# Peptides against a protein of PDB entry 6UG1: the designs that were tried, part 47

Target 1, 304 residues: chain A of PDB entry 6UG1
Amino acid sequence: SNEERKRRKYFHMLYLVCLMVHGFIRNEWINSKRLSRKLSNLVPEKVFELLHPQKDEELPLRSTRKLLDGLKKCMELWQKHWKITKKYDNVGLYMRTWKEIEMSANNKRKFKTLKRSDFLRAVSKGHGDPDISVQGFVAMLRACNVNARLIMSCQPPDFTNMKIDTSLNGNNAYKDMVKYPIFWCEVWDKFSKKWITVDPVNLKTIEQVRLHSKLAPKGVACCERNMLRYVIAYDRKYGCRDVTRRYAQWMNSKVRKRRITKDDFGEKWFRKVITALHHRKRTKIDDYEDQYFFQRDESEGIPD
Target 2, 301 residues: chain A of PDB entry 6UG1 as posed
Amino acid sequence: SNEERKRRKYFHMLYLVCLMVHGFIRNEWINSKRLSRKLSNLVPEKVFELLHPQKDEELPLRSTRKLLDGLKKCMELWQKHWKITKKYDNEGLYMRTWKEIEMSANNKRKFKTLKRSDFLRAVSKGHGDPDISVQGFVAMLRACNVNARLIMSCQPPDFTNMKIDTSLNAYKDMVKYPIFWCEVWDKFSKKWITVDPVNLKTIEQVRLHSKLAPKGVACCERNMLRYVIAYDRKYGCRDVTRRYAQWMNSKVRKRRITKDDFGEKWFRKVITALHHRKRTKIDDYEDQYFFRRDESEGIPD

## One batch from the design tools (peptide; aimed at target 1 H22 F24 V273 A276)

Design b2_p21_1_s3 (made by RFdiffusion4, then SolubleMPNN; from b2_p21_1, 12 letters changed)
Fold by OpenDDE base, seed 2:
Structure b2_p21_1_s3 (fold): chain B 304 residues (1-304), chain A 21 residues (1-21)
Amino acid sequence: as target 1 above (304 residues)
Amino acid sequence: DKLFSKEEIEELYNLLYELLS
């Protein structure tokens, strides 16, 4: 019905706000001065120097290569630190079906709320799920004075899916679900004026995204619980930005149709949510990023 | 008519508690 369509749209909006606020809170927790002091000790001086290369005036690419080598070594150090990767409880922050939402309310899930103290202890010991591990990696880079962002791919239920029964086949569902991450890192390259994408935990990859990312889910089974729609960046200064354009090859033709921002009401509402979570002034880094997004929109064109 | 069922409201509260804790 039209009523059910409105209900699912509003539920999606509320769920999206909850996910975005979660990302904001986790971004605050990883700014802990106590955690920063502990995690800086994991990075030896030689690796710190690679993270902070001198500007090569002849060939800026040499400075970018040093930064990339430093980030690779940081991923290796992080793997040595991280002792226990826990599986997600059920689906974690991956996308739930409408049926799962209706049925889960009957199960009083005693979600043991992960307190800030428990999170900081988990990161410090290297014990937790992949999301906690990524968040801890961002904290380690920030402890080394690297301009690292926490990236969250928000997975609210698909309000464009009007099917009642979306039973997902259980057996391979977990492997397909965790094939692509929900959380990752971006690092500002001051030499190339670009964000570097870093997945330290899942794919263990470093990318300079031009047109597409390896972190973008591919295939029907992977997209059932991980649909790229809302990729939100949280920086060390409590900035909040929609960076979906970086990771979406087909933003205009495909991704926009699955977002609340498909209409003017949804666009205005989503802009208010971003503004409420954005606690810093604009910088030249935001200008370079917006210019890159503009060029990506022009290069995609209007879908025929 | 309530926009959300009791069950959906409980799921939103559970999600809020899980995410905001």
Scores: peptide ipSAE 0.124, ipTM 0.782, DockQ to the pose 0.095
OpenDDE base, seeds 1, 3, 4, 5: peptide ipSAE 0.028, 0.155, 0.023, 0.029; ipTM 0.657, 0.815, 0.615, 0.663; seed 3 fails the geometry check

Design b2_p21_1_s4 (made by RFdiffusion4, then SolubleMPNN; from b2_p21_1, 10 letters changed)
Fold by OpenDDE base, seed 1:
Structure b2_p21_1_s4 (fold): chain B 304 residues (1-304), chain A 21 residues (1-21)
Amino acid sequence: as target 1 above (304 residues)
Amino acid sequence: DELFSEEEIEYYYNLLFELLS
């Protein structure tokens, strides 16, 4: 019905705000000075120097290579630190079906809320789910004075799915769900004027995204619980930015149709949510990023 | 300074978990 379409749209909007606030809260927690002091000790001086290379005036690419090598070593150090990766409870922050949401509304499950103190302890000990691990990795890089962002792929229920039964075939193995991450890291490369993508936990990859990312879900089974629609970046200064354009090859032709921002009302609403979560002034880094997004929009073209 | 009180965090998590339940 038209009513059910409206209900699903509004529920998607509410769910999206809750996810974005969750990302904001976790981004604050990883700025903990106590955690920073502990995690800085994991990074040897030689690795710190690679994270902060001098500008090579002859070949700036050499400086980028040093940074990449430093980030690779940080991933290796992080793997040594992280002792226990817990499975997600149920589906974690992956996308739920409408049927799962309707069934769960009847079951007041007391979810054990992870408190700030418990999060900080989990990161410090290297014990937790993959999301906590990624968040802790971002905290370690920030502890080394690296301009690292926490990236969250927000997975609200698909308001464009109007099927009554949205049950997934029970064979959607936990493996297909977790094949691609929900959280990852971006690091600012001051030499190339670009964000470097770092997945320290899931794919254990570093990439300089050009047209598409390895972190973008591919295949029907993976996309059922992980649809690339809202990739939100949280920086160390409480900036909040939509960076979906980086990871979406087909932003205009495919991704936009699955977003609340497909219409003017949704665009204005989503802009208000981003603005409410964006607690810093604009910087030259934002200018370079917006220029990159503009060039990506032009290169994709307008869908016919 | 914490941007959220423990009570606000608990509220948002409860709301999130109610939506995720």
Scores: peptide ipSAE 0.039, ipTM 0.650, DockQ to the pose 0.336
OpenDDE base, seeds 2, 3, 4, 5: peptide ipSAE 0.029, 0.030, 0.024, 0.030; ipTM 0.625, 0.638, 0.646, 0.646; seeds 2, 3, 4, 5 fail the geometry check

Design b2_p21_2 (made by RFdiffusion4)
Pose (drawn by RFdiffusion4):
Structure b2_p21_2 (pose): chain A 301 residues (1-169, 173-304), chain P 21 residues (1-21)
Amino acid sequence: as target 2 above (301 residues)
Amino acid sequence: EAEELEEKLIEETKEDFEEYE
């Protein structure tokens, strides 16, 4: 019914707001001073110097390379620090079905509250699922004074799914791509470097294509790329989906609430509500990348 | 403060959606 259609749109908006705010608060917890100081001693002087390379006037590229080596070394040592990698209970933060949600609302059960202290303890011990692991990785980079963003792919239920049944055909297929990952700023190439230290274990300077965007019909059942939100050290919140969307204006726009005008205005209201800093020059360099990327997409196939 | 912000955004979302409808 048109009524159920409207409810799905609203609940989608509601769940999305909650997800994005959770990203905002989790990013705050990541900045914890007590935890940052402990995680900093995990980084040797050699690697620390690689993470803060000297300006190379003749060829800025060499500085970028040193940072990549540093990022690689950090990924490696984080693989060692993280001793226990749990499985997501049930579905984790991957996209759920309307049926699954309705049923979760029905069954209330018992839920162990988490809070901030338990999160900190888990990152220091090295116990957690991949979300906790990557988030902790970002906290470590920040304790080393690198401009690290936390990236979250918000996966609210699909408001474009009109079906009354909503059934699907696997765990391995859900976890193929991450919900959380990291970005690090390169002051030499003036670009954001994408880092996934837990799932794909890769570092990529995304230009026009990214390894992180999910592919194949089966894998997209639980991970439909729509809202890629980046949170930074100074409490910025930016929609970074353009970096990770091969067909933003075609394929992805149809799945986002921003397709109509009311939707874009509303979404902007939330981003602004979550962006608690003023504009820097880096924001401009990023907008320029997005503009060029927005103009190079062109006609679809 | 973060809880208040979440609650405020939920309330404003509901009002804006009702005005839109």

Design b2_p21_2_s1 (made by RFdiffusion4, then SolubleMPNN; from b2_p21_2, 10 letters changed)
Fold by OpenDDE base, seed 1:
Structure b2_p21_2_s1 (fold): chain B 304 residues (1-304), chain A 21 residues (1-21)
Amino acid sequence: as target 1 above (304 residues)
Amino acid sequence: SFEELLKKLLEELEKEFKEYE
């Protein structure tokens, strides 16, 4: 019905706000001075120097290579620190079906909310789910004065799916779900004027995204619980930015149709949500990023 | 606070949704 379409749109928007605010809170928690002091001790001086290379005036690419090597070593150090990767209790922050939402509304299941103290302890001990691990990695890089962003792929229920029953059948549903991350890291390369993508936990990859990312979900089974629609970046200064354009190869032709921002109402609303979560002034880094997004929109073209 | 921010965003969502219906 038209009523069910409106209801699903509302619940999508509500769920999206809750997810984006969750990302904001986790970004605040990883700025903990106590955690920073502990995590800085995991990074040897030689690795710190690689994270902060001098500008090579002859070949700026040499400085980028040093940064990439430093980030690779930080991923290796993080793997040594992280002792226990817990499974998600259910689907974590992956996309739920409409049926799962309706069934969960009837069940007063007390979601065991992780408190700030428990999060900081989990990161410090290296014990937690993959999301906590990624968030802790971002905290370690920030502790080394690296301009690292927490990235969250927000997975609200699909308001474009009007099917009543979306039973996800299959023994491999969890493996397909966790094949691609929900949280990752971006690091600012001051030499190339680009964000470097870092997945320290899931794919264990460093990427300089050009046209597409390895972190973008591929295949029907993986996209059932992980649809790339809202990739939100949280920086160390409480900036909040939509960076979906970086990771979406087909932003205009495919991704936009599945976003609340497909219409002017949804675009205006989503802009208000981003603005409410964006607690810093614009910087030259934002100008370089917006220029990159513009060039990516031009290179994709207008969908016919 | 976080609770105040969430409350504000929810109130705004409810307002915007009522204006859209």
Scores: peptide ipSAE 0.153, ipTM 0.829, DockQ to the pose 0.783
OpenDDE base, seeds 2, 3, 4, 5: peptide ipSAE 0.153, 0.137, 0.145, 0.142; ipTM 0.829, 0.817, 0.821, 0.821

Design b2_p21_2_s2 (made by RFdiffusion4, then SolubleMPNN; from b2_p21_2, 7 letters changed)
Fold by OpenDDE base, seed 3:
Structure b2_p21_2_s2 (fold): chain B 304 residues (1-304), chain A 21 residues (1-21)
Amino acid sequence: as target 1 above (304 residues)
Amino acid sequence: SFEELLEKLIKELKEEFEKYE
């Protein structure tokens, strides 16, 4: 019905705000001074020097290569620190079906909300789910004075899916679900004037995204619970930015059609949410990022 | 507070939704 379409749009928007708020709170928690002091001790001086290379005046690419090597060594150090990767409880923050949402409303399952103290303890011990592990990795880089962002791929229910019975086949669903991450890291390269993408936990990869990312879900089964639609970046200064354009190869032709921002109402509403979560002034880094997004929009073209 | 901001965003979303019902 038209009513069910309206209801699904409303629940999508409400769920998206709750996810974006969750990312904001986790980004505040990883700025903990107590956690920072503990995690800085995991990084040897030689690795710290690689994270902070001098500018090579002859070849700026040499400075970027040192930073990339430092980030690789940080991923190796983080893997040594992390002792226990817990499975997600049910689907974690991956996308739920409409049926699962309706069933969960009837089942008063007390979601045990992780407290700040328990999160800080989990990161300090190296015991937690993959999301806690990525968030802790961002905290370690921030403890080393690296300009690292927490990235969250927000997975609200698909308001464009009007099918009632999407029975996702249960058992194979977990492996396909966790094939691609929901949380990752970006690091500012001051030499190339670009964000470097880092997945320390899932794919264990570092990339400089040009046209496509390895972190973008591929294949029908993986996209059932992980659709790239809202990739939100949270920085150390409480900035909040939509960075979906970096990871979406087909933003205009495919991704936009599945976003609330497909219409003027949804665009204005989503801008209000971003503005409410963005607690810093604009910087030259934002100018370089917006210029990159503009070039990516021009290179995709207008969908025919 | 952050809670007040969230409540405001949820309230604005409800008020906008009710205007389209």
Scores: peptide ipSAE 0.136, ipTM 0.794, DockQ to the pose 0.598
OpenDDE base, seeds 1, 2, 4, 5: peptide ipSAE 0.092, 0.077, 0.126, 0.119; ipTM 0.768, 0.758, 0.787, 0.789

Design b2_p21_2_s3 (made by RFdiffusion4, then SolubleMPNN; from b2_p21_2, 10 letters changed)
Fold by OpenDDE base, seed 2:
Structure b2_p21_2_s3 (fold): chain B 304 residues (1-304), chain A 21 residues (1-21)
Amino acid sequence: as target 1 above (304 residues)
Amino acid sequence: SFEELLEKLLKELEEEFKKYE
């Protein structure tokens, strides 16, 4: 019905706000000065120097290569620190079906909300789920004065799916779900004036995204619980930005159709949510990023 | 606070949705 379509849009928007706010809180928690002091001790001076190379005036690419090597070594150091990767409880922050939401509303399960103290202890010990591990990695880079962002791929229920029963086939569902991350890192490269994508936990990859990312889910089974629609960046200064354009090859043709921002109402509302979560002034880094997004929109063209 | 930000965002969402009912 039209009512069920409205209800699913509303619930999608509500769930999206809750996810974006969750990302904001986790971004605040990883700015902990106590955690920063502990995590900086994991990075030797030689690795710190690679993270902060001098500008090569002849070949800026040499400076970028040093930064990339420093980030690779930080990923290796992080793997040594992280002792226990827990499985997600149920589906974690991956996308739920409409049926799972309805069933969860009836079950007053006391969701034991992870407290800030428990999160900081988990990161400090190297014991937790993959999301906590990524968040801790961003904290370690920030402790080394690296301009690192926490990236969250928000997975609200699909309001474009009007099927009543979306039973997911159970057996391989977890492996397909966790094939691609929900959280990752971006690092600002001041030499190339670009964001470097870092997945320290899942794919263990570093990439400079031009047209497509390795982190973008591919295949039907992987997209059931991980649809790239809302990739939100949280920086060390409490900036909040939609960076979906970086990771979406087909933003205009495919991704936009599955976002609340497909219509003028949803666009205006989503801009208000971003603005409410964006707690810093604009910088030249935002100008370079917006220029890159503009060039990516022009290069995709208008879908036929 | 975080709670105030959440309450504000939820209220704005509810107010915007009521305009489309």
Scores: peptide ipSAE 0.162, ipTM 0.808, DockQ to the pose 0.730
OpenDDE base, seeds 1, 3, 4, 5: peptide ipSAE 0.116, 0.141, 0.086, 0.143; ipTM 0.781, 0.801, 0.768, 0.803

Design b2_p21_2_s4 (made by RFdiffusion4, then SolubleMPNN; from b2_p21_2, 11 letters changed)
Fold by OpenDDE base, seed 4:
Structure b2_p21_2_s4 (fold): chain B 304 residues (1-304), chain A 21 residues (1-21)
Amino acid sequence: as target 1 above (304 residues)
Amino acid sequence: SFEKLLEELIKELEEEFKKYE
């Protein structure tokens, strides 16, 4: 019905706010001074120097290469630190079906909320789910004074899916679900004036995204619980930005149709949510990023 | 506060969806 379509949009928006808030809170927790002091000790001086290369005036690309090598070594150090990767409880922060949401609303299941103290202990010991691991990696880079962002791919239920039963067949579902990450890192390259994408846990890759990312889900099975729609960046200064354009090859033709921002009301509302979570002044880094997004929109064109 | 802003955003959603009931 039209009513069920409205209800699903409402619930999508409510769920999206809750996810974006969760990302904000986790971004605050990883700024812990106590955690920072512990994690900085994991990075030897030689790796710290690679993270902070001098500008090569003759060939700025040499400075970017040093930064990339430093980030690779940080990923290797992080793998040595991380002892136990726990499976997600149920589906974690991957996308739930409408049926799973209805069943969860009827079940008085007390969700065990992870406390800040338990999170900090988990990161410090090197044990937890993949999201905690990525968040801890961002904390380690920030402890080394790297301008690292926490990236979250928000997975609200699909309001464009009007099927009554959206039950997923169980056995292969977990492997397909976790094939692509929900959380990753971005690092500012001051030499190239670009964000570098880092997945330290899942794909263990460093990428300079041009037109597409390796982190973008591909194939039907993985897209059932992970649709690239809302990629939100949280920086060390409590900035919040929509960076979906970086990771979406087909923003205009495909991704926009699955976002609440496809209509004027949803766009205005989503801008209010971003503004609400954005607790810093604009910087020249934001100008370079917006210019890059503009060029990406022009290069994609308007779908016929 | 962050909580107050969430409450305002939720209220705005509720008000917009009530117009369609």
Scores: peptide ipSAE 0.111, ipTM 0.765, DockQ to the pose 0.466
OpenDDE base, seeds 1, 2, 3, 5: peptide ipSAE 0.109, 0.091, 0.100, 0.102; ipTM 0.767, 0.758, 0.759, 0.760

Design b2_p21_3 (made by RFdiffusion4)
Pose (drawn by RFdiffusion4):
Structure b2_p21_3 (pose): chain A 301 residues (1-169, 173-304), chain P 21 residues (1-21)
Amino acid sequence: as target 2 above (301 residues)
Amino acid sequence: SEEVFEELMELYEKYKDFIFF
């Protein structure tokens, strides 16, 4: 019914707001001073110097390389620090079906509250699922004074799914691509470097294609790329989906609430509500990247 | 913007357990 269609659109908006706010608060917890000081001693002087390379006037590229080596070394040592990698209970934060949600609302059960202290204890011990692990990795980079963003792929239920049944054909297929990962600024190449230290264990300087965007019909059942939100050290919130969307204006726009005008205005209201800092020059360099990327997409196939 | 944030926080607190647990 058209009524159920409207409810799905609203609940989608609601769930999305909650997910994005959770990203906001979790990013706050990541900045915890007490935790940052402990995680900093995990980084040797050698690697620390690689994470803060000297300006190389003749060839800025060498500085970028040193940072990449540093990022690689950090990924490695984080693989060692993280001793216990749990499985997501049930579906984690991956996209759920309308049926699944309706049924979760029905069954109330008992849910162990988490709170901030328990999160900190888990990151310091090295116990958690991949979301906690990557988030802790970002906290470590920040304790070393690197401009690290937390990236979250918000996966609200699909408001474009009109079906009354909503059934699907695997765990391994869900976890192929991450919900959380990291970005780090390169002041020499003036670009954001994408880092996934937990799932794909890769570092990529995304230009026109990214390894992180999910592929194949089976994998996209639980992970439909729509809202890639970046949170930074100074409490910025930016929609970074353009970096990770090969067909943004075609494929992805149909799945986002921003396809109509009311949707874009509303979404902007939320982003602004979550962006608690003023514009820096880095924001401009990023907008320039996005503009060029937006103009290079062209006609679809 | 601050008022919108407060409203978002109220919604978040109301639905947090439903969404995340």

Design b2_p21_3_s1 (made by RFdiffusion4, then SolubleMPNN; from b2_p21_3, 7 letters changed)
Fold by OpenDDE base, seed 5:
Structure b2_p21_3_s1 (fold): chain B 304 residues (1-304), chain A 21 residues (1-21)
Amino acid sequence: as target 1 above (304 residues)
Amino acid sequence: MEEIFKELLELYNKYKEFIFN
């Protein structure tokens, strides 16, 4: 019905807000000074120097290569620190079906949201789910004065799915779900004027995204619970930016149709949410990023 | 903008138990 379509759209918007606020709160928690002091001790001086290379005036690419090597070593150090990777409870922050949402509304499980103190302890001990691990990795890079962003792929329920039963059947459902991350890192390369993508936990990869990312879900099974629609970046200065364009090859033709921003009302609403979560002034880094997004939009063209 | 941010936090606080269960 038209009413059910409106209900699912509204619930998608509400769920998206809660996910985006969650990302904001986790981004604040990883700025903990106490945590920063502990995590900085995990990074040897030689690795710190690689994270902060001098500008090579002859070949700026040499400076980028040092940064990339420093980030690789940081991933290796982080793997040594992280002792216990817990499975997600249920589906974690992956996309729920409409049936699962309806069933969860009926089953008031007293689930205790993770407290800040418990999060900080989990990161400090190296015990937690993959999301906590990624968030802790971003905290370690920030402790080393690296301009690292927390990236969150927000997975609200699909308001474009009007099926009554959306149950996902399959023995490999969890493996397919966790094949691609929900959280990852971006690091600013001041030499190339680009963001470097870092997945320290799931795919254990570093990439300089041009047209496509390895972190973008591929295949039907993994896309059931991980649909790339809202990739939100949270920086160390409490900036909030939509960076979906970086990871979406087909933003205009495919991704936009699955976003609340498909219409003018949804675009205006989503801009208000982003602006409310963006607690810093614009910088030259934002200008370079917007220029990159513009070039990506032009290169994709208008879908036929 | 600050008012909208407060409203977003209120919504989060109201629904976080439902979403993160």
Scores: peptide ipSAE 0.588, ipTM 0.952, DockQ to the pose 0.915
OpenDDE base, seeds 1, 2, 3, 4: peptide ipSAE 0.478, 0.554, 0.564, 0.546; ipTM 0.927, 0.945, 0.947, 0.944

Design b2_p21_3_s2 (made by RFdiffusion4, then SolubleMPNN; from b2_p21_3 with S1T V4L E6K M9L F21N)
Fold by OpenDDE base, seed 2:
Structure b2_p21_3_s2 (fold): chain B 304 residues (1-304), chain A 21 residues (1-21)
Amino acid sequence: as target 1 above (304 residues)
Amino acid sequence: TEELFKELLELYEKYKDFIFN
């Protein structure tokens, strides 16, 4: 019905807000000075120097290569620190079906949300789910004075799915779900004026995204619980930016149709939410990023 | 913007248990 469509759209908006606020809160927690002091000790001086290369005026690419090598070594150090990767309880922050949402609303089970103290302890011990691990990795890079962002692929329920019964009855459903990450890292490369994408936990990859990312879900089974729609970046100065354009090859033709921003009302609403979560002034880094997004929109073209 | 941010936090606090359950 039209009423059910409105209800699902509204619930999608509410769920998206809560996910985006969750990302903001986790980004605040990883700025802990106590955690920063502990995590900086995991990075030896030689790796710190690679993270902070001098600018090569002759070939800036040499400086980028040093930074990439430093980030690779940081991923290796992080794997040594991280002793226990827990499975997600249920689906974690992956996309729920409408049926699962309705069933959860009826189940008064008070699952305790992770407290800040428990999060900081989990990161410090190297014990937790993959999301906590990624968030801790961003904290370690920030402890080394790297301009690292926490990236969150927000997975609100699909308001464009009007099917009632979407039972995901597959033995491999968990493996397909966790094939691609929900959280990852971006690092500012001051030499190339670009963000470097880092997945330290799931795919264990570093990439300089041009047209597409390895982190973008592919295949029907993987997209059931992980649809690339809202990739939100949280920086060390409490900036909040929509960076979906980086990871979406087909933003205009495919991704936009699955977003609240497909209409003028949804666009204006989503801009208000981003603005409310953006607690810093604009910088030249934002100008370079917006220029890159503009070039990507022009290169995609208007879908026929 | 600050008022809207407070409202967003209140919404999160109200619904967080539902989202993480």
Scores: peptide ipSAE 0.619, ipTM 0.957, DockQ to the pose 0.895
OpenDDE base, seeds 1, 3, 4, 5: peptide ipSAE 0.617, 0.612, 0.611, 0.618; ipTM 0.956, 0.955, 0.955, 0.956

Design b2_p21_3_s3 (made by RFdiffusion4, then SolubleMPNN; from b2_p21_3, 6 letters changed)
Fold by OpenDDE base, seed 2:
Structure b2_p21_3_s3 (fold): chain B 304 residues (1-304), chain A 21 residues (1-21)
Amino acid sequence: as target 1 above (304 residues)
Amino acid sequence: VEEIFEQLLKLYEKYKDFIFN
């Protein structure tokens, strides 16, 4: 019905807000001074120097290569620190079906949300789920004075799916779900004036995204619980930005149709949410990023 | 903006257990 369509749209909006606020809170927690002091000790001086190369005036690419090598070594150090990767309880922050949401609303099971103290202990010990591990990796880079962002692919229920019964009955459903990350890192390259994408945990990859990312889910089974729709960046200064354009090859033709921002009401609403979560002034880094997004929109063209 | 942020936090606190369960 039209009423059920409205209900699912509003529930999607509510769920999206809660996910975006969760990302904001986790981004605040990883700014812990106590955690920063502990995690900085994991990075030897030689790796710190690679993270902070001098600007090569002749060939700026040499400086970017040093930064990339430093980030690779940081990923290796992080793997040594991270002793226990826990499976997600249920689906973690991957996308739930409408049926799972309805069933969860009936189950009064008080699952305790992870407290700040428990999170900081988990990161410090190297024990936790992949999301905690990524968040801890961002904290380690920030402890080394790297301009690292926490990236979250927000997975609200699909308000465009009007099917009642979406039972995901597959033995491989968990493997397909976790094939692509929900959380990752971006690092500002001051030499190339671009964000570097880092997945330290899942794919263990570093990429300089041009047109597409390896982190973008591909295939029907992987997209059932991980639809690239809302990729939100949280920086060390409490900036909040929609960076979906970086990771979406087909933003205008495909991704926008699955977002709340497909209509003027949803666009205005989503802008208000982003603005409320953006607790810093604009910088030149934001100008370079917006210019890159503009160029990507022009390059995609208008869908026929 | 601040008022909207506080409203978003209240919504999160109200629904977090539902989302993470």
Scores: peptide ipSAE 0.577, ipTM 0.949, DockQ to the pose 0.900
OpenDDE base, seeds 1, 3, 4, 5: peptide ipSAE 0.575, 0.572, 0.568, 0.573; ipTM 0.948, 0.948, 0.947, 0.948

